# Peptides against a protein of PDB entry 1EBD, part 116

Target 1, 138 residues: chain A of PDB entry 1EBD
Amino acid sequence: KASYEGKVAAEAIAGHPSAVDYVAIPAVVFSDPECASVGYFEQQAKDEGIDVIAAKFPFAANGRALALNDTDGFLKLVVRKEDGVIIGAQIIGPNASDMIAELGLAIEAGMTAEDIALTIHAHPTLGEIAMEAAEVAL

## One batch from the design tools (peptide; made by RFdiffusion4, then SolubleMPNN)

Design b2_p29_5_s3 (from b2_p29_5, 15 letters changed)
Fold by OpenDDE base, seed 5:
Structure b2_p29_5_s3 (fold): chain B 138 residues (1-138), chain A 29 residues (1-29)
Amino acid sequence: as target 1 above (138 residues)
Amino acid sequence: MTFRNLHLRSGREAAAKLLERIERLEAER
């Protein structure tokens, strides 16, 4: 965020049309396991009157997490029921701090759970859990 | 409505609030 706001400010000072228009700001806790979030929490969406699907997939079912012997936690997608658009994501588990970037991109682009489910993820990878959670939302 | 952008600019309090929200999501298992 701060670096992006700094870029937008620099572009505006340089006379380039630039605006701070972002939907999703990632947040990360470097705990063990790592925790990351972007966009809406499920309860936050419900409190705002958004009808959502909360799709969870556990790291215990991920082939790479099993191979690493680091299977604690899950990925959760918060998907708007009306149109299937991903409006939030939470990750607890291995590499959550880096994996949240894909979901941040998906939210900023207005992607659906179907868009992620149809995106080929390499096997076996931790990132494959995003595809699996997206399939749960269909 | 302004997205309550969880700004990690105040590292510890924002991290604690995020962790608390995540712990609530864990309790919903």
Scores: peptide ipSAE 0.019, ipTM 0.457, DockQ to the pose 0.030
Fold by OpenDDE base, seed 4:
Structure b2_p29_5_s3 (fold): chain B 138 residues (1-138), chain A 29 residues (1-29)
Amino acid sequence: as target 1 above (138 residues)
Amino acid sequence: MTFRNLHLRSGREAAAKLLERIERLEAER
């Protein structure tokens, strides 16, 4: 937030039209395991009257997490049922702090669970868990 | 939602409880 707002302010001072327009501000906890969130939580979406699918995939089923012996946690996608658009994501597990950026991009771009499910992730990687969770949402 | 980066040496349960606190604090806005 503050760094992004600082960039927008610097661009505006330089005479370039710039606005703070964002929907997906990440929250990260650098713990063991790491925790990250972006966009809506499942309950928040429900409280706002948004009909959602909450798709979860565990790191215990991810080939890279198994190879690292770091299989605690999951990725959760919060997908709007009306159009399949990803509106939130939560990660508890290895590399959650970096992996949340892909999902932040997907939310800001208005991507669907299908868009992520059809995106080829390198094998074996922790990042494949986003694709696997997106497939659960279809 | 507010950008937050917290550096914690906490186990899984402490991290999960903190994420739940973030969830509640965002729902109160």
Scores: peptide ipSAE 0.024, ipTM 0.475, DockQ to the pose 0.023
Fold by OpenDDE base, seed 1:
Order: C-alpha cells, then sequence, then structure tokens
Structure b2_p29_5_s3 (fold): chain B 138 residues (1-138), chain A 29 residues (1-29)
C-alpha cells in the first residue's frame, strides 16, 4: 500500500496519469512456516453474503514441497460461485510470502479459477500448488 | 484489506491474529 501510493504520487508528479485503483492488498507474516493472505477470507465473504467455494490444496501433495521435505501447510483459494472469479487467497507454507504475488495479480485482474487452472506452471515447483488449488475449485 | 509486511519478532500480535484467522478457516471445513 504505502510504497504503491508513493509510486502513484511520483508518476502523477512526473505528468503520467496514475491512480490508486487496486483491489488486492497482500498481508504477509514472515514466520516458519510463512503465512500470506490477499483479498477475502472465506468467512469474510460469507459474512458479506458472497456465496463462495473454498478450494484448499496441501503442500504435502506438492512435488516440490515433497522434494524439499517442507510439506507443512496449504494454499486456499476463495472463489465466487456465480462467476468463478478468485476473490481471495491464503497460503501457509514454504515461500508463501512470494507465492501470494501470483494470486494478488489474479485477483487484481479479475481472473477465474479456470484461468489459473489453465495456466501452465513449471513442474515440479511450489507455485504449481496454485494451479492444483484452482483445479479443486472447478 | 491492509498491506502488512510482518516479521514475527516485530509484528507478533498481528501475526498471531492472521494465523488464528487461517486456523479458524481450517476448523470451519
Amino acid sequence: as target 1 above (138 residues)
Amino acid sequence: MTFRNLHLRSGREAAAKLLERIERLEAER
């Protein structure tokens, strides 16, 4: 937020049209395992009357996490049922702080779970768990 | 949502609240 608002202000001063019009602001906790969140939590969406699918995929089923012996946690997508749009994501596990950026981009772009499921991820990678969780939402 | 970049040593309360929310979302399934 603050760094992005600073960039928008700098671009505006430079005479470039720029606006603070963003939907997805990440929250990251540098713990072991790492924790990250962007957009809606499942319960928050439900409390606002949004009908959601919560798609969860464990790092214990991720080929890269297995190869690293770091299989604690999961990725969770919060998907709006009416249109399949990703409105939130949470990660507990290896590299969660960096992996949340893909999901922040997906939410900001208004992408669906299908868009992520059809995106080819390199195998084996930790990031592949986003594709696997998106497939669970279909 | 507010951008948060929390190291466990400097953001313990906010970290604990985020973890608790995620753990609750696990138990609600």
Scores: peptide ipSAE 0.021, ipTM 0.477, DockQ to the pose 0.026; fails the geometry check
Fold by OpenDDE base, seed 3:
Structure b2_p29_5_s3 (fold): chain B 138 residues (1-138), chain A 29 residues (1-29)
Amino acid sequence: as target 1 above (138 residues)
Amino acid sequence: MTFRNLHLRSGREAAAKLLERIERLEAER
């Protein structure tokens, strides 16, 4: 947030069109396990009248998380039911602070759960959990 | 407490409580 707001302010001072999209700004907490979020939470989407699918996949079912002996938490996708577009994501678990960037990109690009499910993720990786959660949304 | 200073160390239950607090703080905006 503050770093991005500083960039937007610098671009505006330089005479370039720049906007702050607060929905696509990631929030990260370097806890144990790590927590990351981007876009809508499930309850926020519901409170705004958006009909959503909350697709959740646990790190306990991820091959890389098992190999690391770090299986606490999950990934959750918040998917709009009307068109399958990803409008939010939350990660609690290993490497959540870095993995949220893929989902931030997906939200900014207007990607669907199908787009993520059909994207080949390297095996075995923590990132495969995004694909697995996207498959749960289909 | 601003979101920047929350260090929880207690596995899945603390992470879930953190997520709930984030959801609440973002619903208030």
Scores: peptide ipSAE 0.023, ipTM 0.478, DockQ to the pose 0.022

Design b2_p29_5_s4 (from b2_p29_5, 9 letters changed)
Fold by OpenDDE base, seed 5:
Structure b2_p29_5_s4 (fold): chain B 138 residues (1-138), chain A 29 residues (1-29)
Amino acid sequence: as target 1 above (138 residues)
Amino acid sequence: MTFRNLDTAAGRAAAAAMEARIAALAAAA
């Protein structure tokens, strides 16, 4: 957020047209396991009257997490049922603090669960759990 | 340790609330 706002401000000072336009601000808790969130929580979406699919995939089923012996937690996508657009994501587990960035990008870009499901993720990686969760939402 | 764009006043103000929500999510994991 602030770094992006600072860039926009610098561009404005330099005489370049720029605007601050962001939808999703990430939050990270560096606990054990790590926790990260971006966009809507499932209950928040429901409270606002958004019909959502909460697609959850466990790290216990992720090949890289198994190889690292770090399988606690899950990734959750909050997907709007109307159009399949990802509006939120939560990660509890290994590398959650960094992995949330992909999903932040997806939300800012208005991507669907299908877009993520059809994006090739390297195997085996922690990151492919996003693809797996997206497949659950289809 | 919690982060939510803590270089801004708005980020700092929101961090505690987000930490609570994330902690509740973690407890439900």
Scores: peptide ipSAE 0.019, ipTM 0.485, DockQ to the pose 0.030
Fold by OpenDDE base, seed 4:
Structure b2_p29_5_s4 (fold): chain B 138 residues (1-138), chain A 29 residues (1-29)
Amino acid sequence: as target 1 above (138 residues)
Amino acid sequence: MTFRNLDTAAGRAAAAAMEARIAALAAAA
């Protein structure tokens, strides 16, 4: 049974407290499965009046997750409808703690769902789920 | 990587808030 409650929440802060206003600070809960988030949650974006697409792809449809017999959870991208820019991402599933870094980079760089969808991901990998979720957002 | 200090009220509150948001997301799956 998947437990989404972690005993410890961690934040990845890049660098010393400098006056750099990071757009996206990743947070991780080391549960089983792992949970990770960066940027906006879907409801948070909606509450702020941002029109978003919530693109979701399940690990149950990921070739590497199937091969590992670890298919619980999903990746969700929160994409601004106006311009396709990724403004948030959540991952519940295998390797979520590491995989969130790609999406953190994408958000900080102002990338679109199309940028991720057109990025070649190795097959089969857990990481290609980001590409699959990005395709859902197109 | 910086861990939230769960020995403090502020650290526990921040962790609980994140866990609640993640749980809500998972429930909407």
Scores: peptide ipSAE 0.018, ipTM 0.436, DockQ to the pose 0.031
Fold by OpenDDE base, seed 3:
Structure b2_p29_5_s4 (fold): chain B 138 residues (1-138), chain A 29 residues (1-29)
Amino acid sequence: as target 1 above (138 residues)
Amino acid sequence: MTFRNLDTAAGRAAAAAMEARIAALAAAA
């Protein structure tokens, strides 16, 4: 948020066109386990009349999480049912604060659950859970 | 998806609402 606004301000001062438009602002809580969110929550989307699929995958089923003995929590994708576009994501679990960036990029780019599901993730990694949750949404 | 502008009171309020929701998730974890 603040760093992005500072970047836009610097570009404006330098005479470059820039816009302060936020589609997906990440929020992180550095608890144990970590919590991260970007875009819509499921209930927020429903309250706004958006028909959504909430796709959830647990870290207890992730190969890297098992190898690390750190399997608490889940990843949730909030997917617009009409077109499969990812409009939100929440992560509670290991490395959530860094992993949310992939999903922030996906939302900003207007990507679908299929785009994530078809992206090859290294095996075994924590990030592979994004692909697994995307497959649940299909 | 709705654009937000943190230069406005409405944009800041929307960001604060999301931060409150993530804090609620952390409390439930």
Scores: peptide ipSAE 0.016, ipTM 0.434, DockQ to the pose 0.035; fails the geometry check
Fold by OpenDDE base, seed 1:
Structure b2_p29_5_s4 (fold): chain B 138 residues (1-138), chain A 29 residues (1-29)
Amino acid sequence: as target 1 above (138 residues)
Amino acid sequence: MTFRNLDTAAGRAAAAAMEARIAALAAAA
């Protein structure tokens, strides 16, 4: 957050059109399993009157997680029903702290669940779980 | 350990709230 604010301020001073956007500020807990979140939680979206799909996929069904014998947890996408736009994501599981960056990018870019579902992920990777969760949201 | 913008009071409050929400999700996993 602070680093991004500093960059936006520097760009504004330099005459570049830049604004502080807080839509996709990640939070990470380096626990075992790791926890990460970006954007809306499902209940938060509902409390604000946003009709959402909560698409959840378990690491127990991910090929790389199985190969690593590290299958605890899940990925959850919070998808706005109106247009399929991803507005939040939560990851509990292996590599959550790094994997959240893909979903932060998706939210900042206004990407849909379909965009993630149609993005080729390397096989087998933990990151494929984002594609699997996106397919659940379709 | 939670990582977020901890340089401000607002950032620390947001981190604490987010940690609590993540913990609730983990408990419901």
Scores: peptide ipSAE 0.016, ipTM 0.475, DockQ to the pose 0.029

Design b2_p29_6_s1 (from b2_p29_6, 14 letters changed)
Fold by OpenDDE base, seed 3:
Structure b2_p29_6_s1 (fold): chain B 138 residues (1-138), chain A 29 residues (1-29)
Amino acid sequence: as target 1 above (138 residues)
Amino acid sequence: SLADTLAQLRAKVAADPERYAARREALKA
């Protein structure tokens, strides 16, 4: 967040119009396994009265994770039930710190679980887990 | 912080309940 806001300020000083216009900011912990989150947690959405689907898929069922012998954890999508829009995501597992970017983009763009489910992900990759979780949400 | 970010999200949703719907429509246009 601070880095993004700094960029906006720098662009304004340089004479290029810019604005702080984001929906969600990622949070990452570079632990083993890595942890990453963006947007709502499931319980937070429920506390706000948002009806959500929590779609979870484990790395233990991901082909690339199996090949790498790194299968701890899962990806969870928090999807608004009304229209399928993704409003949050959490990843615990391999490459979570990088993989959260796809989901941050999805939230910023107002994408649905269907949008991710219908996006072809390379096989075999860790990134397929986002597609798998999205399919669970359908 | 994460807490601050989530509070900002909640505030945006409360201020504009149609925010996500509007973004979805814009994406599909």
Scores: peptide ipSAE 0.024, ipTM 0.414, DockQ to the pose 0.133; fails the geometry check
Fold by OpenDDE base, seed 4:
Structure b2_p29_6_s1 (fold): chain B 138 residues (1-138), chain A 29 residues (1-29)
Amino acid sequence: as target 1 above (138 residues)
Amino acid sequence: SLADTLAQLRAKVAADPERYAARREALKA
């Protein structure tokens, strides 16, 4: 957040029109396993009357996680039912701190679960878990 | 904080329910 705001400010000072217009900011805890979140949690969405699908996929079913012997945790996508738009994501597991960036981009761009599901993810990678969770949401 | 970030997100969604749709269309154009 601070880095983004600093960039916007620098651009404004340099004479380039710019404004802070982020939808969500990722939150990361560098624990073992790592934890990362962006956008809505499932219950938060429900409390606000948003009808959502919570699509969860475990690292225990991810080929790269198995190869690394690091299979604790899961990825959860929070998807708005009316249009399939991703409005939140949570990751507990290996490399969550980096993997959250894909979902942050998806949320900021208004992408759907289908967009992620139809994006080719390299095999075997931890990142495939996002695709797998997106497929669950379909 | 995460709580603050989520509050900001909720405020943006409430202010413009079509925000996500608009951004999606812009991306695909």
Scores: peptide ipSAE 0.022, ipTM 0.431, DockQ to the pose 0.156; fails the geometry check
Fold by OpenDDE base, seed 5:
Structure b2_p29_6_s1 (fold): chain B 138 residues (1-138), chain A 29 residues (1-29)
Amino acid sequence: as target 1 above (138 residues)
Amino acid sequence: SLADTLAQLRAKVAADPERYAARREALKA
C-alpha cells in the first residue's frame, strides 16, 4: 500500500496524472505459521450480504508442504457464488506471506476461481495449493 | 468501497461470460 501510494504521488509530482486504485490490501503476520489475508474474510462478506463459498484446502495435502515437513494450516478462498469471482483469501501456513501475492493479483484483476484452477501451477510447489482450493470452489 | 470496486470488476468478467467456459465444464466433470 505505502509503496503503491508513493508511486502514485511520485507520478503526480512528475506531472503524470495518476490515481490510487486498489481493491484489496494484503495483511501479513510473520508468525509461525505465517498468516496472510487479502480481500474479504468469509464472515465479513456474509455480514455485507454477499453469498460466498469458502473453499479450503489444507497444506497437509500439498506435496511440497509434505516434502518440507511443514504441513500446518490451509489456504481459504472466499468466492462469490453468483459468478465465481474471488473476493478474498486467507493463508495460514508455510510461505503465506509470499503466496498471498497471487491471490491479491487475482482479486485486483477480478479473476474467478476457475481462472486460478485453469492456471497451471508447478508441481510440486506450495503455490499449487491455490489451484487446489480454486478447484474446491468450482 | 472494496465491494463497489469488485462490482465493477464483476462487470468486466461478465463482458466475456464464455471465457474458459468449456474448460471450466471439463474441470467440473
Scores: peptide ipSAE 0.019, ipTM 0.467, DockQ to the pose 0.050
Fold by OpenDDE base, seed 2:
Structure b2_p29_6_s1 (fold): chain B 138 residues (1-138), chain A 29 residues (1-29)
Amino acid sequence: as target 1 above (138 residues)
Amino acid sequence: SLADTLAQLRAKVAADPERYAARREALKA
């Protein structure tokens, strides 16, 4: 977010009109384990009257995480029940800071849990956890 | 805003339900 805002500001200073449009802005904490979030939190969606399903999948069940001996945490997808559209995601675990990008893309593109579930993810990778969580949301 | 974008995306999805119907069927196969 800060980097993107800085880019917009730099463009403005250079005489190139630009604007910040906040849609699926990721937030990352580079802790151990890493924490990342994009879009709605489950409770946030509920508080706004959005009927959602929260699909959670643990890194303890991810093949790459097991191989790395780094299995703490989980991925949570927040999916709107009405149409299956992904509206939020949280990741606590290995490589969360990078993996959140896929979910940001999914939200901005209006993708559903089905879209992620049907996307082949390389095996074994940490990224498979997004696919697994999407399957839980089905 | 996110809320506005999500509303637009909902409308877009609703306009092309066959895209998602086909994918849902594929998942069930």
Scores: peptide ipSAE 0.017, ipTM 0.406, DockQ to the pose 0.048

Design b2_p29_6_s2 (from b2_p29_6, 14 letters changed)
Fold by OpenDDE base, seed 5:
Structure b2_p29_6_s2 (fold): chain B 138 residues (1-138), chain A 29 residues (1-29)
Amino acid sequence: as target 1 above (138 residues)
Amino acid sequence: SMEETLARLRELVAANPERYAARRKKLKE
């Protein structure tokens, strides 16, 4: 079903003044399935001495993904154990390039996994997977 | 493979270490 050849690699460039100190800079690989990341990778956080929870949820368990017959991949949240703050996220799967924006916003705002878990996502949508992963982190 | 795609993503992130270094500093403040 899926081709893992990356077609285009792109990183979001902050067009804001240099005075703005961003926490979350997204990166996207336009492959099939798409791949996107923002903030810390799990191992990166561990290497820097940050105690984290990696909460993973598969697209195979997402209703919209099933309906689309596009269930390869997962969403992973990297959550700081101390306070539940989301410090990173990775998505491999359908619409990852667009879905990463929600998580970038969450990281910039200093949101917790609980904040995402308690945010209502439309049903059935791919976006629900963020909520599901957040629930795993609780 | 999915593993290769993930590796490519990590490389993309690592390509701009100065930007992410600043980000990490902010997170630790």
Scores: peptide ipSAE 0.112, ipTM 0.653, DockQ to the pose 0.067
Fold by OpenDDE base, seed 3:
Structure b2_p29_6_s2 (fold): chain B 138 residues (1-138), chain A 29 residues (1-29)
Amino acid sequence: as target 1 above (138 residues)
Amino acid sequence: SMEETLARLRELVAANPERYAARRKKLKE
């Protein structure tokens, strides 16, 4: 966020048209396991009166995580029930800091759980967990 | 801390509901 806002400010100072137009801002903690989040948390959505489904899939069931012997944690998708649109995601586990970008993109683009579920992810990869969680939400 | 980071994220999301809608609309045009 700070980096993006700095760019916007620099462009404004230089006389170029620019605007702060971000929606899904990722937050990452580089702990062990890593933690990453983007968009709504489940409880936040509920507090705002949004009817959501929280689709959760554990790394313990992910083939790549098993191969790496790094299976702590999970991926959670927060999906609006009305239309299946993904409005938030949280990852606790291996490579969470990088994997959150896919979900940030999905939220920014207004994608549904079905969109991710129907996207082929390479096998075996940690990224498959997003597809698996999306299937849970269907 | 994790708690502070997550709290800040929640704040940012809550502050940008209009931009959420605008951005999704723009990408689907």
Scores: peptide ipSAE 0.018, ipTM 0.315, DockQ to the pose 0.069
Fold by OpenDDE base, seed 2:
Structure b2_p29_6_s2 (fold): chain B 138 residues (1-138), chain A 29 residues (1-29)
Amino acid sequence: as target 1 above (138 residues)
Amino acid sequence: SMEETLARLRELVAANPERYAARRKKLKE
């Protein structure tokens, strides 16, 4: 958030007006394991009266994670039940800080779990976990 | 705000009904 707002301010000063219009601003903690979040948390959505599906898939079931011997954690998609739109995502695990970008893009574009599920992810990759979680949400 | 986020998401979905319909069909094939 601060980075984006700072960029807008800097651009304005430089004579290039811009606006902060991001829906999905990621939050990342570069811990071990890494933690990343974008959009709604499950409980946050529920507190706001949004009926959601929380689709969770563990890194322990991801082929690349197994190959890397780094299988702690999971990816969670927060999906609005009404239309399948992804409204949030959390990742705890390997490369979460980079992997959150795909989900940020998905949220910004108004994509559904089906959109992710129908997107072929390279095998074996950590990124496949997004596809797997999306399938859980279906 | 998250409220604004939700509203934005609704707009995006509404703008792409044909795309989503086609993809859902593909998924179920």
Scores: peptide ipSAE 0.031, ipTM 0.559, DockQ to the pose 0.052
Fold by OpenDDE base, seed 1:
Structure b2_p29_6_s2 (fold): chain B 138 residues (1-138), chain A 29 residues (1-29)
Amino acid sequence: as target 1 above (138 residues)
Amino acid sequence: SMEETLARLRELVAANPERYAARRKKLKE
């Protein structure tokens, strides 16, 4: 957030029109396993009265994770039931710090679980877990 | 705020009905 705001400020100072217009700010903990989150947690959504689907998929079922012998954790998508829009995501596991970017993009763009499910992900990759979780939400 | 986030998400979806309709069709076929 601070980095992005700094970039916007720098662009403004340089004479380029720019504005802080973001929806989802990622949070990352570089632990082992890594933890990353963007948007709503499931409980946050529920506390606000939002009816959500919490679609969870484990790395233990991901082909690349298995090949790497690094299968701890999961990816969770928080999907609003009303329209299928992704409003949050959490990743605990390998490459979570990088993988969260795809989901941040999805949230910023107002994408649905269907959008992610219909996006071809390279096989085998850790990133496929996002597609798998999205399919769970359908 | 979280409320602003929800509003923005709804707006983005509503602004692209044809895109989402096409993708839903693809998914169902």
Scores: peptide ipSAE 0.021, ipTM 0.525, DockQ to the pose 0.052

Design b2_p29_6_s3 (from b2_p29_6, 14 letters changed)
Fold by OpenDDE base, seed 5:
Structure b2_p29_6_s3 (fold): chain B 138 residues (1-138), chain A 29 residues (1-29)
Amino acid sequence: as target 1 above (138 residues)
Amino acid sequence: SMEDTLEKLRALVAANPERYAARRAKLKE
């Protein structure tokens, strides 16, 4: 399954209680391949004056993706240069809709790229790509 | 195309300006 299909279904978190001020609200497009985002887009951050690093890693270099013959796309981390804090992430590729949750958690927790890079991800898994992208940001 | 899908994602985010504006404000705190 290494082909793009035109099917698209979009979903986003409806909202949150006023008493809870979330940082990371995910958005997902259920297409083939799937596409998901949380936090800042790279250009969005730049437009708001935030100096960022965009760390990108392709599924074509991910062992599990290769094994599944589904290597289209990439994971991108948007990392604030000042302190290495992850402020956004985008995924297009296999299981993007589920994989975005890890990055949402990371953003909410104020984690850095180093934190993710130093978190052991099982090998070979699709989720391992988050660790790889984090290493790129270092 | 892949880029078209990304554009749809960006559009989805842009469709929720109030919620995402608040989120961005918090990120800058």
Scores: peptide ipSAE 0.188, ipTM 0.728, DockQ to the pose 0.068
Fold by OpenDDE base, seed 4:
Structure b2_p29_6_s3 (fold): chain B 138 residues (1-138), chain A 29 residues (1-29)
Amino acid sequence: as target 1 above (138 residues)
Amino acid sequence: SMEDTLEKLRALVAANPERYAARRAKLKE
């Protein structure tokens, strides 16, 4: 199924006043499959001297994705090894543009991979993949 | 490919350095 069609439609949240100190700004490419990111990429973190764990979980192992016959892609969490704090996330796959919001919230709140892993996600949903990836990071 | 898609996403982020650079710095704190 995976065939990338480049689309001009891309989204990143606009700038905000200096009084608002956002940590995580999402970026989305509305391709097929969708692609979304927030915070650090793995290599970016490494280049800046941050020791990270890259926890990757494939949609091919997600029950809802299987049911939808849409299993291309993965979710990747970028977790700082020092304290387990999530500092980035990338999603390629179904509903990536919406699913990235959970990870954006997690980063803004300073949550750890453990926090996500211990959050119950409905079954079967695409969103479970965040919990699964978080468990990989533990 | 998946990598091509990721590259486009990275490029999108890189195209907004004034917004993302400051936010990345915050993540290091």
Scores: peptide ipSAE 0.157, ipTM 0.723, DockQ to the pose 0.089
Fold by OpenDDE base, seed 2:
Structure b2_p29_6_s3 (fold): chain B 138 residues (1-138), chain A 29 residues (1-29)
Amino acid sequence: as target 1 above (138 residues)
Amino acid sequence: SMEDTLEKLRALVAANPERYAARRAKLKE
């Protein structure tokens, strides 16, 4: 299908209190398909000497994406190998701009891929792809 | 392409290096 380049949506967020020291700030490009990221990109982690697992799951294998006939793209989890902690996530695909929030929460909470994998996600939903990607990381 | 879109995303992050660098540093803790 036809896609288009989205515009960068950047928020100018002023300083925040130390008590609200966000670990992960999402970034979104509202293109078609949408693109969203939070935390580390895989290469960024590697460049900083962090040994990571990059777990990727395609929307083409997601039931809701299939039902919506919108299956372009994937979700990628960047997982620290030593302890399974999620340190980054990227989504290219349907509803990426909203779906990134779950993974932002996971990163902020210091959750592991196992935590996501063991969380029941409603079926069929786009969000289920996070669980699937987490399972890949295990 | 999807890769082009991803590059735009990377560029967005890179455009705010101070914001994201601090957060990435914390992730390593």
Scores: peptide ipSAE 0.244, ipTM 0.774, DockQ to the pose 0.088; fails the geometry check
Fold by OpenDDE base, seed 3:
Order: C-alpha cells, then sequence, then structure tokens
Structure b2_p29_6_s3 (fold): chain B 138 residues (1-138), chain A 29 residues (1-29)
C-alpha cells in the first residue's frame, strides 16, 4: 500500500501550565497510515544513556488488521531494560491516533511490558498488537 | 516512506524542548 507522506493534520499536545509534569505527551500525524508517538523514541533514550529494548510487532500479523485489509505498519514499544518499564511507544498503522492512548496511560502509570502482556485484550482487535509487542519485549 | 513519516513525527516532538525536558526530569527523579 502506498503511504501518504504529507502532513494533512498533526496534533501534539503541548505542555500544560499545570504543576503536573507529564511524561507521556502524545503526538499524532493524521496521514495514511496514521502515525502516533508518546514518550521516548528509541534513539532519544539511547542518546540519554538509557539502555532500552525496542519491541516491534507488525500489523501484518494482526488478525483484525488483516480483516480490515489495512496491514501496513507496526507498533514499537521502547522498554527500559533494567526494570521493564515502558518509556515510549510509536505506532504507524490503522487507528494509531486512538491506540496511542492505551500506551500513554501505561507510561504515565509506570507500567511494564509484562503488565501489558498480561492484560487481556479482546480478540480479534487492533489493540492486541500492543500485547503482542509487549510479549516481544519479555 | 513510513520511516520518513516517523522522522517527521520525531521532528515535531523535538520542536518542543519544554516537553522533552519535563520527560527527562520525571524519569530521572
Amino acid sequence: as target 1 above (138 residues)
Amino acid sequence: SMEDTLEKLRALVAANPERYAARRAKLKE
């Protein structure tokens, strides 16, 4: 599938004036396929000396994506090796703009890849890809 | 390419230095 590389619409939640410092501020590009990110990119973490696992899982292996005939892209989890805590996530693919919220919540709550892997996701759904990627990190 | 789109997203995130600083501060707290 040919991807649209142009920026039709992009939303990135800017800093809030509140005293609460958020770790997980999402950014979304509403392209085709959609692209979303929250927390650290892999290279950002490495540049700061954080040892990470980049766990990647493709939509081509997701049952719901296959049923929708929309299988381009992947989900990537950036996991800190020392304790398994999720510190970032990127999604390119169907429903990325909405799916990033689960991972944003996980990061803000200090959850691990194991927490996501052990969370039951409905079958078949696009959301299962988060669980699959988490399992890769284990 | 998908990678090009991802790079655009990286640039978008990097354009907000306050956001980046807050993230570092909280994780290293």
Scores: peptide ipSAE 0.138, ipTM 0.699, DockQ to the pose 0.069

